# Peptides against a protein of PDB entry 5T59: the designs that were tried, part 71

Target 1, 112 residues: chain A of PDB entry 5T59
Amino acid sequence: TTPTMQSTSLLTEHLGYPPISLVDDIINAVNEIMYKCTNAMEKYLMQRNIIGKKDFSDEIKIGTAKLESLLENSVDKNFDKLELYVLRNILSIPSDLLEENRFRLLHHEKLV
Target 2, 90 residues: chain B of PDB entry 5T59
Amino acid sequence: EHIRFQRLVQVCNKALEESIRKLQSWEKIHECFPNYGQTREGIENLTVCQQQVIKLWSNLSRVEFDAIFHERSIEEKLNQLDDLINKARS

## One batch from the design tools (peptide; made by RFdiffusion4, then SolubleMPNN)

Design b2_p17_1_s2 (from b2_p17_1, 10 letters changed)
Fold by OpenDDE base, seed 3:
Structure b2_p17_1_s2 (fold): chain B 112 residues (1-112), chain C 90 residues (1-90), chain A 17 residues (1-17)
Amino acid sequence: as target 1 above (112 residues)
Amino acid sequence: as target 2 above (90 residues)
Amino acid sequence: SSKLKKLLEIIEKAKKE
């Protein structure tokens, strides 16, 4: 089921905001959380960068950057899927109802 | 009867779980720190770090997503949507 | 809210006829 302009309009009126706004909030939140997590990881390890008089700072920086990239790619992939699912299957009006609406709106446009 | 909000929570949890899965792999963590991870202390530090970041991920996600859902009144709105649709189909 | 509710009510009534 693909969201339509009609569905979006009706849902916007019902929600008080466009459906995409909810998804945007979710995605923005997880991105912020992601960078907080990776930053915390780097800081934790950098506080423990010296072992046996050997400084591992460079390796830690490179390693945490790799993990950040890995997490970033995974977040992007999974939350892109989430966006599609939410907009198509959760924040949606069944197509059969929209089709019936189209037929009836020819006579009662003021109701929409 | 009310299914949309439940689905929203489920897909959010799934996305969060799948996103953090790679960091749950000790092998992948260790591979990023090949020399650091060859030391006893390094292994210990990486282990704690891995556990902490996963907990932080979970806790922050819970708090932030709940806040979003509340601010958007999404449970109420989705329940209302379910009710309206079900009524129309009855 | 109002528009969607009214629309769905119309659809419901139409199905009963």
Scores: peptide ipSAE 0.140, ipTM 0.898, DockQ to the pose 0.032
Fold by OpenDDE base, seed 1:
Structure b2_p17_1_s2 (fold): chain B 112 residues (1-112), chain C 90 residues (1-90), chain A 17 residues (1-17)
Amino acid sequence: as target 1 above (112 residues)
Amino acid sequence: as target 2 above (90 residues)
Amino acid sequence: SSKLKKLLEIIEKAKKE
């Protein structure tokens, strides 16, 4: 099921913030962590770029870039799934309740 | 009873685990450094690097995600949501 | 006191009738 405007509004009121804000925080955090990790890896290896008489700086830069790309792709894929799951299944109001609410609210409005 | 927050934690952990999986492969790491990894010292450096980056990933994600969950009061809010929904269905 | 709480209370009450 897809989140509705009504569900979003109700959850925003309950949470004190839009549901998407939590997901944004999570995604922003993992992206930051990702680049910290890849940067640390590059820096570590670049400090150890010379083995014997050979300089492996170019290989290290290329290799770490490849790993960064792999990690980026994986993060994007997995956290896109996370976003969808969280918004649809965790930060959600069951549609049957929303439907019942609409029905009952209309009835209530007539009584008042 | 309370299931939403547990699920949130689970899916976060799963996403983190799946995301770092490629870096957990020594073969994949070695493939990125074909000549460097043919040296004894290079292998040692890559081994340490791999271990460190995985630990860093795990530690940073734990700290940051816990901070987010706390700042957003998400456990309490999700528990309340569970309770409200369950009550309405009863 | 929240809109969600009020909504759910209405639903609950209606189901009991």
Scores: peptide ipSAE 0.145, ipTM 0.897, DockQ to the pose 0.032; fails the geometry check
Fold by OpenDDE base, seed 4:
Structure b2_p17_1_s2 (fold): chain B 112 residues (1-112), chain C 90 residues (1-90), chain A 17 residues (1-17)
Amino acid sequence: as target 1 above (112 residues)
Amino acid sequence: as target 2 above (90 residues)
Amino acid sequence: SSKLKKLLEIIEKAKKE
């Protein structure tokens, strides 16, 4: 099921923030963590760039960049799935309840 | 009865685990450093680096996600949502 | 919350009728 405007408004009131805000926090956090990890990797290896009088700095930079790209692609893929799942299945109000609510509210308004 | 927060934790963990999967492959790591990884010392450095990055990933994600969940009071809010929905259906 | 709780209560009450 797809989130509706009504669901979003009700959840926003309940949560105190829009549902998407939680997802944004999660995604922003993992992105930050991702770059911290890749940066740490590069720094660690760059401190150990010379072996047997050979300088591997260029190879290290290229290699870490490749790993970063791999991780970035994986993060994007998996957390896009997460976003969809969270918004549809966790931060959601069942459609049947929404329909019932609309029906009951309309009925109530007619009686008042 | 309370299921939403549990699901949130599960999907977060799954996303994190799947995201780091490629870095857990020694073959992938070695392929990125073909000459460096041909040296004994290079292999040692890459091994340590791989292990440390994976640990860093795990630790940072745990700390940051817990902080988010706390700041957003998401467990309480999701439990309340479950209760409200269940009550309405009963 | 106020709106969600009220709405759900209305639904619950209606189902009992």
Scores: peptide ipSAE 0.138, ipTM 0.897, DockQ to the pose 0.031
Fold by OpenDDE base, seed 2:
Structure b2_p17_1_s2 (fold): chain B 112 residues (1-112), chain C 90 residues (1-90), chain A 17 residues (1-17)
Amino acid sequence: as target 1 above (112 residues)
Amino acid sequence: as target 2 above (90 residues)
Amino acid sequence: SSKLKKLLEIIEKAKKE
């Protein structure tokens, strides 16, 4: 089930921050790591761009850009799935508990 | 008893593993450097580069994610959530 | 944690009634 406003409010109080904030931290971190990795790869190869008498700088730049794109697409896909799973299954309150509470309260209000 | 935090760690590890999988493919890397990879020295450089970037990915992610989990006190908070829910179910 | 704790306590109390 989809997280409700009530669940979000309760979890925010419990955590001290909105559940989405944790996911944002994770996603921001992996994005930063991703670009650090691709940058390191490009720098490493560019320091070794000449083999024999041939300069491979252009090929290295294009190749590393392609790899960056591949990694970026994969990160986006997998961490979108992660976000959904975390918010729905980990940072969640069972809906039956919320519904039960509401039902009980409504019943009580009718009797009083 | 406590299940939410271990699931968080598992899902994070899975996402990280799946994300880096493309860079673990030598074939895909070689395809990006068709001429460079035809030289002996180029192959050696690409091999080292591949190994280093994968290690960097693993090390940085471990350090950063652990820092996030600590700063957010997420293990404690998720354990408390499990306990509260389990108690209510009893 | 007070709201969540209170919610769970209310549910537990209701089950006993």
Scores: peptide ipSAE 0.149, ipTM 0.897, DockQ to the pose 0.031

Design b2_p17_1_s3 (from b2_p17_1, 11 letters changed)
Fold by OpenDDE base, seed 2:
Structure b2_p17_1_s3 (fold): chain B 112 residues (1-112), chain C 90 residues (1-90), chain A 17 residues (1-17)
Amino acid sequence: as target 1 above (112 residues)
Amino acid sequence: as target 2 above (90 residues)
Amino acid sequence: SSKLKKLLEIIKKSLEE
């Protein structure tokens, strides 16, 4: 089930921050790491761009860009799944408990 | 008893592993450097590059994610959440 | 944590009734 506003509020109080903030930290971190990796790859190969009498600089730039795109797409896909899973299944309060509490509170309010 | 934090770690590891999978394919890497990869030196350079990037990915992710988990006190908070829920259901 | 704890305590009590 989808997280409710009530669940989010309760978890925010418990955590000291909104649940989405943790996910944001994770996603921001992996994105930073991703670009560090691709940059390192390009720099490494560009330092070795000449083999024999041939200069492969253009091919290296294009190739590393392609790999970056592949990695970026994969990161986006997998960490979107991660976000959904974390928010729905880890940083969550069972809905039956929330519903039961609401029911009891409403019943009490009617009696008082 | 405590299940949420271990699940978080597992899901993070899975996402990281799945994300780097394309770079673990030598065939895909070679396809991006068709002429460069036809040279002996090129193959050697690509091989080293691939290995280094994968290691860098693994090391950086471990360090950064652990830092996040620590800063957010997420293990403690998730354990507390598990305990509270279990107690309520007992 | 006070609100969540209180909520869970209320739920626990209600389940015992």
Scores: peptide ipSAE 0.148, ipTM 0.899, DockQ to the pose 0.032
Fold by OpenDDE base, seed 4:
Structure b2_p17_1_s3 (fold): chain B 112 residues (1-112), chain C 90 residues (1-90), chain A 17 residues (1-17)
Amino acid sequence: as target 1 above (112 residues)
Amino acid sequence: as target 2 above (90 residues)
Amino acid sequence: SSKLKKLLEIIKKSLEE
């Protein structure tokens, strides 16, 4: 099911923040971690770039860039799936509960 | 009874595991460093590098995600949500 | 007495009828 405006508003009230904010935090965190990892890899190898009087700096830079791209693509794919799942299945209110008594709630609020 | 937070943890772990999968492949690593990886010392360096990156990925993600979950009080909030929904259906 | 709580209470009551 697709999140509704009503669900979002109710969850925002309950959580104290919009549901998407949690997902944003997660995605931002993993992106930061990703670049920290790739940077660490490059730095580690660049400190070990000379072997047998040969300088492999260029190969290291190209290679680490390729790995970064691979990781980036994988992160994007998997965390897009995560976002969808979290918003639809975790941070969600069952549609039957929203639909079943929506009009009753509105009526009740008018009377109170 | 409480299922949402457990699911959150599970999907986070799955996403993290799947994301790092390609870096766990020695073949993929070696392909990126074809000449460097033909040297003994290069192979050693790549091996250590691969292991360290995977560990770093795991450790950083654990720390950061736990921090997020704490700051957002998400376990408590999701448990409360489960309870409210279950109560409404009973 | 949040909106969500109110909704859920109404739903609960309706299910008991």
Scores: peptide ipSAE 0.133, ipTM 0.898, DockQ to the pose 0.032
Fold by OpenDDE base, seed 1:
Structure b2_p17_1_s3 (fold): chain B 112 residues (1-112), chain C 90 residues (1-90), chain A 17 residues (1-17)
Amino acid sequence: as target 1 above (112 residues)
Amino acid sequence: as target 2 above (90 residues)
Amino acid sequence: SSKLKKLLEIIKKSLEE
């Protein structure tokens, strides 16, 4: 099920912020962590780029870039799934309740 | 009873675990450094690097996600949401 | 007191009928 405007509004009131804001925080955090990790890896290896008489700087740069790309792709894939799951199944109001609410609210409005 | 926050934590952990899986593969790491990894010292460096990155990933994600959950009061809010929904259905 | 709470209370009452 897809979040509705009504659900979003109600949840925003309850949370004090739009549901998407939580997801944004999570995604922003993991992206930051991701680049910190890859940067740390590159720096660590670049400090150890010479083995014997050979300089492996170019190989290290290429290799770390490949790993970064792999991690980026994986993060994007998995956290896209997370976003959908959170918004649809966690930060959500069951549709049956929303439907009944619409029905009962209309009835209530007529009575008041 | 209260299930939403537990699920949030679970899916976050799963996403983090699945995301770092490729870096947990020594074979994948070694493939990125074919010549460097053929040296004894290179293997040692890559081993330490791999361990450190995974540890850093785990530690940073724990700290940052806990901070987000706290700042957003999400456990309390999700528990309240569970209670409200359950109450409405009973 | 929230809109959500009020909505859920209405739903609860309707389900009891």
Scores: peptide ipSAE 0.146, ipTM 0.898, DockQ to the pose 0.033; fails the geometry check
Fold by OpenDDE base, seed 5:
Structure b2_p17_1_s3 (fold): chain B 112 residues (1-112), chain C 90 residues (1-90), chain A 17 residues (1-17)
Amino acid sequence: as target 1 above (112 residues)
Amino acid sequence: as target 2 above (90 residues)
Amino acid sequence: SSKLKKLLEIIKKSLEE
């Protein structure tokens, strides 16, 4: 189920920040880590680019780029799933409680 | 009683593990370096590189995610949310 | 936190009735 505006507002008040902000932090972090990893891999191999009399620099650059792309695709896929799960199932208020709350609030507003 | 933070940690770990899965495949690594990987020295370099990247991935993610969780006070906030919901239903 | 807590307290009371 998709988070409601009411749920988002209540959670924002509770957390002190919008629920999406946590997810954004996580995604930004993993993206940074991803590029650090691929960069480290490229640098490591480029320092070892010559074997015998042959220079493998071009192959290393292409290969590391392929691995980076592979990792990017996997990160995007898995953390998109994570985002949905977190927002729907973790940072969420049960709908039955929201409905009941709304009912009670409306009733209270009419009496006061 | 407190379940939300545990689930958050679990899904984060799962996402991280699934994301790095293909890089854990030696076959995938070797395919990207077909000629380089035909040399003994190349194989050795790729092996070390693969291991280092996986370790780097794990270590950086642990440090960064823990920092995020701390900065956002998410364990406390999720525990409080669990308590509030459970209290309302009790 | 205060708003959510108050709202959930109202819900709790309603469930007890």
Scores: peptide ipSAE 0.159, ipTM 0.900, DockQ to the pose 0.032

Design b2_p17_1_s4 (from b2_p17_1, 9 letters changed)
Fold by OpenDDE base, seed 5:
Structure b2_p17_1_s4 (fold): chain B 112 residues (1-112), chain C 90 residues (1-90), chain A 17 residues (1-17)
Amino acid sequence: as target 1 above (112 residues)
Amino acid sequence: as target 2 above (90 residues)
Amino acid sequence: SEKEKRFLEIMKKAKEE
């Protein structure tokens, strides 16, 4: 088996779930938070869309959309980096340990 | 000895901090509302929004990430992984 | 959402301060 496949299998057994599942949870959570924040901001400002005799509704909608896009781009970039780092450096098994002996240790510890 | 979970927390915090960085810029906020932000009341409203968005971002992420880490038992599992690796190298 | 409602409440309160 490939080192990646072997690592995934071992880690899945150890974790009780595939390593990618943790990353998926994190990314899904931050995306939800992101949209909640920007949506709430829009609603707040839309409740305050009239200043004096001017209606700023259109500007508010466009502006909040721009902020959402800005945040979305930053989230995508930074959490893509996070995904790579977590899967390669945290949820990983050193290559020198990807041998039969490592398999035995994992199974032994689980049974004890 | 146990390093993986600490690293996980660190990289999560870094990603969150870097993601919100641009919204911490008043200039960026104001640029999105050029006319609205020329009014006193508009500036006040935007200031509140910027402040509260950043706070809510931090608070919600902390709560949600902690929940994920708990559900996945990731601290325990990563500590065990560290132990297994150390044992294998001994 | 409930979280969104709380956010709006917080923002409203902050503005009034």
Scores: peptide ipSAE 0.195, ipTM 0.912, DockQ to the pose 0.015
Fold by OpenDDE base, seed 3:
Structure b2_p17_1_s4 (fold): chain B 112 residues (1-112), chain C 90 residues (1-90), chain A 17 residues (1-17)
Amino acid sequence: as target 1 above (112 residues)
Amino acid sequence: as target 2 above (90 residues)
Amino acid sequence: SEKEKRFLEIMKKAKEE
């Protein structure tokens, strides 16, 4: 089921932040890690760009760019799935708790 | 009883593993450096890069995700959510 | 940047082994 406005409000109150904020932190972190990895690899190889009499600088730049693109596509795909799953199945409130009586219970538990 | 945080960790690990899978393929790495990878020294350099990138990916993700989970107190909050749901159903 | 330095150090050590 798709998250409702009511569910989002209740979870925001419970968490102290909107559910999407957690997902944003995760996605931002993995993106940063991704670029750190590819950048380090490129720099390492560029320090070793000459083998024998050949300079492989251009090939290294192109190759690392291809790997970066490959990783970007995979990260985007998999973490889009993660976002949907987390918001729908983990950071979610069952429909029975969205009823008026159950709504009061959540507020009561927070205050007591 | 508490299931939501466990699921969160599982899906995070799965996403990380699936994301790095293509880089675990030596064939894909070599294809990106066709001439460089035809040299002995080039193969050695690429091998080191592949291994260390994967290790760095795993280590950094673990540290950063744990930090996020701690800062957001997500384990405690999800456990509380599970408890609330179970209580409401009893 | 610091993490990158660590990466390079690890890479250097691995190559020497």
Scores: peptide ipSAE 0.182, ipTM 0.911, DockQ to the pose 0.015
Fold by OpenDDE base, seed 2:
Structure b2_p17_1_s4 (fold): chain B 112 residues (1-112), chain C 90 residues (1-90), chain A 17 residues (1-17)
Amino acid sequence: as target 1 above (112 residues)
Amino acid sequence: as target 2 above (90 residues)
Amino acid sequence: SEKEKRFLEIMKKAKEE
């Protein structure tokens, strides 16, 4: 079931932040990590760009860019799935709790 | 009883593992550096890079995700959510 | 970054081993 506005509001009240904010933090973190990994690799190889009498700088730049693209595509794919799963199955409220009689439960627990 | 946080950790680990899977292939790494990888020294450098990138990926993700989970108090909040749901069904 | 710097240091050390 797709999250509703009501569910989002209740979860926001419970969490202290919108559910999507957690997902955003995760995605931002993995993107940062991805960049750090590929950038460090490029720099390491660029410090070792000459073997014998041949300069491999251009190949290193192109190759690292290809790896970054490969990783980026995989990250996008897998973390899109993660986002969907988290919002639907983890940060979710069952429909029975969204009924009027159950709606007050989260609010009541907050007051107790 | 408490299942949501466990699921969160599981899906995060799965996403991280699947994301780095292609970089674990030496063949794919070598394909990106066809001439560089034809040299002994180049192979050595690429081998070190591949190994360390994977290690760095794993270590950084663990540290950063744990920090996020702590800052968002997500384990506690998800446990409370589980409790509320279970209580409502009782 | 600090994390990137650590990576480079690890890489250098690993190559020497």
Scores: peptide ipSAE 0.198, ipTM 0.913, DockQ to the pose 0.015; fails the geometry check
Fold by OpenDDE base, seed 1:
Structure b2_p17_1_s4 (fold): chain B 112 residues (1-112), chain C 90 residues (1-90), chain A 17 residues (1-17)
Amino acid sequence: as target 1 above (112 residues)
Amino acid sequence: as target 2 above (90 residues)
Amino acid sequence: SEKEKRFLEIMKKAKEE
């Protein structure tokens, strides 16, 4: 079940930021790390592109691009799942807490 | 009593592990460099790359995710959320 | 980046070992 607007509002108040912001931070971080890894690999291999009398620069560029694409696809897939799981199961409020009486409880706890 | 933060850590670790899984396959790495990988020196270079990329992936993700969790105070907030839910049901 | 540079240095050293 998709989180309700009410749930999002309550969680935003509790967290001090929208729940999606946490996920965005995580996804942005992993994307940055991903490109750092692949870029470093490419640079390392390009510094070692000549073996004997043969230049493997083109093969290295193509190969690293393929690996980057592979990793990118995997990251997208797995962290999309992560996003859904976090928002639905971790950063979630049970339906009983969305009722009027429980809503008051959340506000009360914040004020204490 | 407190379960949400633990679950967050677990799902993050799982996503990271599954994301890097294909790069852990030497066969897949080698397939991307068919001629380069036929040389002794090429194999050595690729081996180093594979090992170090995986290490870098793990280390950077740990550092960055911990920083995010700290900046967002997410452990405390999730524990509080657990407490609120438990209190409401008692 | 500095982290990337460190990675390259580590990889270089690892190869030499």
Scores: peptide ipSAE 0.188, ipTM 0.913, DockQ to the pose 0.015

Design b2_p17_2_s1 (from b2_p17_2, 9 letters changed)
Fold by OpenDDE base, seed 5:
Structure b2_p17_2_s1 (fold): chain B 112 residues (1-112), chain C 90 residues (1-90), chain A 17 residues (1-17)
Amino acid sequence: as target 1 above (112 residues)
Amino acid sequence: as target 2 above (90 residues)
Amino acid sequence: MEEKLEKMKKIIEKLKE
């Protein structure tokens, strides 16, 4: 089920930060790692761009760009799925608990 | 008893594994460098490059994700959440 | 800031009784 405002609020109090902040940290980290990897790959190959007096610099640049795009697309897809799963199934409060809390809190407010 | 943090680690590992899957394909690597990969030396360079980038991916992700989990105290918080839910259902 | 959470915890404890 989709996270509710109530669930988000309660989890924010519990965590000390909004649940989405954890996901943001994860996604930001993997993006940084992704570009570090592709940059390292390009640099490594560009240092080895000449073979038998033939310069492959252009091919290397194009090829590494293609791999970067491929990795980027895969990261986006898989971590979008991760975001949904984490927010819905891990950082979540069961509906039965929310209902009980709501009921009792409302009752308490009426008594005070 | 405590399941949420374990699930978090599992889904993170799965996402990382699935993300790097395409780079683990030699065919995908080679097709990006069709002429370079026709040379012996080029093949050797691509092989090393592929291995290194995969290792870099794995190592960096482990270090960074563990740092995030620690910074956010997520294991403790998720365990506490499990405990609260279990108590409510007992 | 943790008032709502504290209330929830109290409710949960009452449910155990």
Scores: peptide ipSAE 0.036, ipTM 0.888, DockQ to the pose 0.034
Fold by OpenDDE base, seed 1:
Structure b2_p17_2_s1 (fold): chain B 112 residues (1-112), chain C 90 residues (1-90), chain A 17 residues (1-17)
Amino acid sequence: as target 1 above (112 residues)
Amino acid sequence: as target 2 above (90 residues)
Amino acid sequence: MEEKLEKMKKIIEKLKE
């Protein structure tokens, strides 16, 4: 179930920030970590690019790029799932409470 | 009693673990460096590189995610949310 | 600022009763 506007509003008030902001922080962090890892890998191997009389620089660059793409795809897939799960199941308000809230709020508005 | 924060940690760990899974495969690593990996020294370098990257991934993610959780006070907020919901249903 | 949340909390308390 997709979070409602009401749920988002209530959670924003409770958290002090929109629920999506937490997810954004997580996503941004993992992306940064991902590129740090791939960069470190490339640098490490490029410092060891010559074995014997052969220079493997081109192969290393291509190989690390492939691994970066592989990791990037995996991160995208898994953290998209994470985003959906967090927003729908963790940072969520049960529908029964939302319905009750709507009912009572509407009733209150009619009386005031 | 409090379950949401635990679930958050679990799904974060799962996402991190599944994301790095491909790099944990020596076969996939070697396939990216077919000629380099045919040398003894190349294999050694790739082995160390793979291990170090995985460690770096784990360490950085732990530090950064803990920082996020702290900055967002998410454990406290999720516990409070659990308490509110449980209170309503008890 | 926390009016909506406070209202919800009150509703929850009523549901408990």
Scores: peptide ipSAE 0.039, ipTM 0.889, DockQ to the pose 0.035
Fold by OpenDDE base, seed 4:
Structure b2_p17_2_s1 (fold): chain B 112 residues (1-112), chain C 90 residues (1-90), chain A 17 residues (1-17)
Amino acid sequence: as target 1 above (112 residues)
Amino acid sequence: as target 2 above (90 residues)
Amino acid sequence: MEEKLEKMKKIIEKLKE
């Protein structure tokens, strides 16, 4: 089941931040790392673009771009799965407890 | 007893591993540089490049994710969550 | 702000009884 507003509120209070904020941090970090890696690859190879009498600069640029695309697609896929898993299974409160808590809270409010 | 943080670490590691898997394939690397990779020097450069990128990926992710986990106090918070839930079900 | 969490904790304790 998807997280409820109630669970989100409770977790936000517990964590001190919304659960989604953690996921956002993770995703932002991996994206930054990804581009650092691809940039490093291109820079490294471009410094070694001439072998013998041949200049491979164009091939290097195209090749690194292809690898970047592959990595981007994989990151998107895998971290979308991660987001779903974290929000549903890690940063979650069992529904039975939510129902019970709500029931008890309502009962308490009626008594006060 | 405490399982949520462990799961978080596991899923993060899995996502990172799966994401970099394509770059771990020498065949895929070589395919992107068909002529460059036909030279001895090119092969050497690509080999080093591949290794360095994978290491960079691993090192940066470790450092950054650990920083996030620390800044968010997520291990402590998840352990507390586990304790609360377990206590409720005892 | 912390009121909801505290209430939840109290409820959990009552459930143990």
Scores: peptide ipSAE 0.025, ipTM 0.887, DockQ to the pose 0.034
Fold by OpenDDE base, seed 3:
Structure b2_p17_2_s1 (fold): chain B 112 residues (1-112), chain C 90 residues (1-90), chain A 17 residues (1-17)
Amino acid sequence: as target 1 above (112 residues)
Amino acid sequence: as target 2 above (90 residues)
Amino acid sequence: MEEKLEKMKKIIEKLKE
């Protein structure tokens, strides 16, 4: 089921932060890690760019850029799925409880 | 009894594994360096590079994700949520 | 804000046997 405003509010109260904040932390972290990895790869190969009489600097730059793009696409795809799953299935309140809460809140408002 | 945090860890690991899968392919690595990879030294360098990057990916992700989980107290909070829900359904 | 969580907890307790 899709997260509701009520669910978000309750979870925010329980967690001490909005559920999306956790996902944001995860995504930001993996993005940082991704670029650290690609940067390390490029630097490693650029230190080894000359073999024999040939300089492969241009090929290395192009190749590492291609790998970076490949990794970026994969990260985006997989962590978008992660975001949806976490928010829908992990950081969620069962609908029956939400309905009961709504019912009781309405009753309270009726008495006031 | 407690299932939510376990699931969180599982989906994080899955996302990390799926994300790095393309870099685990030697064929894809070699395709990006067609001439460099035709040399003995080039192949050796690419092999080491690939292995190191994958290890770096795994190590950094473990450290950073664990830090996030700790800072957000997510295991405790998810366990509490499970307990509350289970009590209601018992 | 804490009130909402408390209300939910009360509801959950009432659902118990």
Scores: peptide ipSAE 0.049, ipTM 0.890, DockQ to the pose 0.035

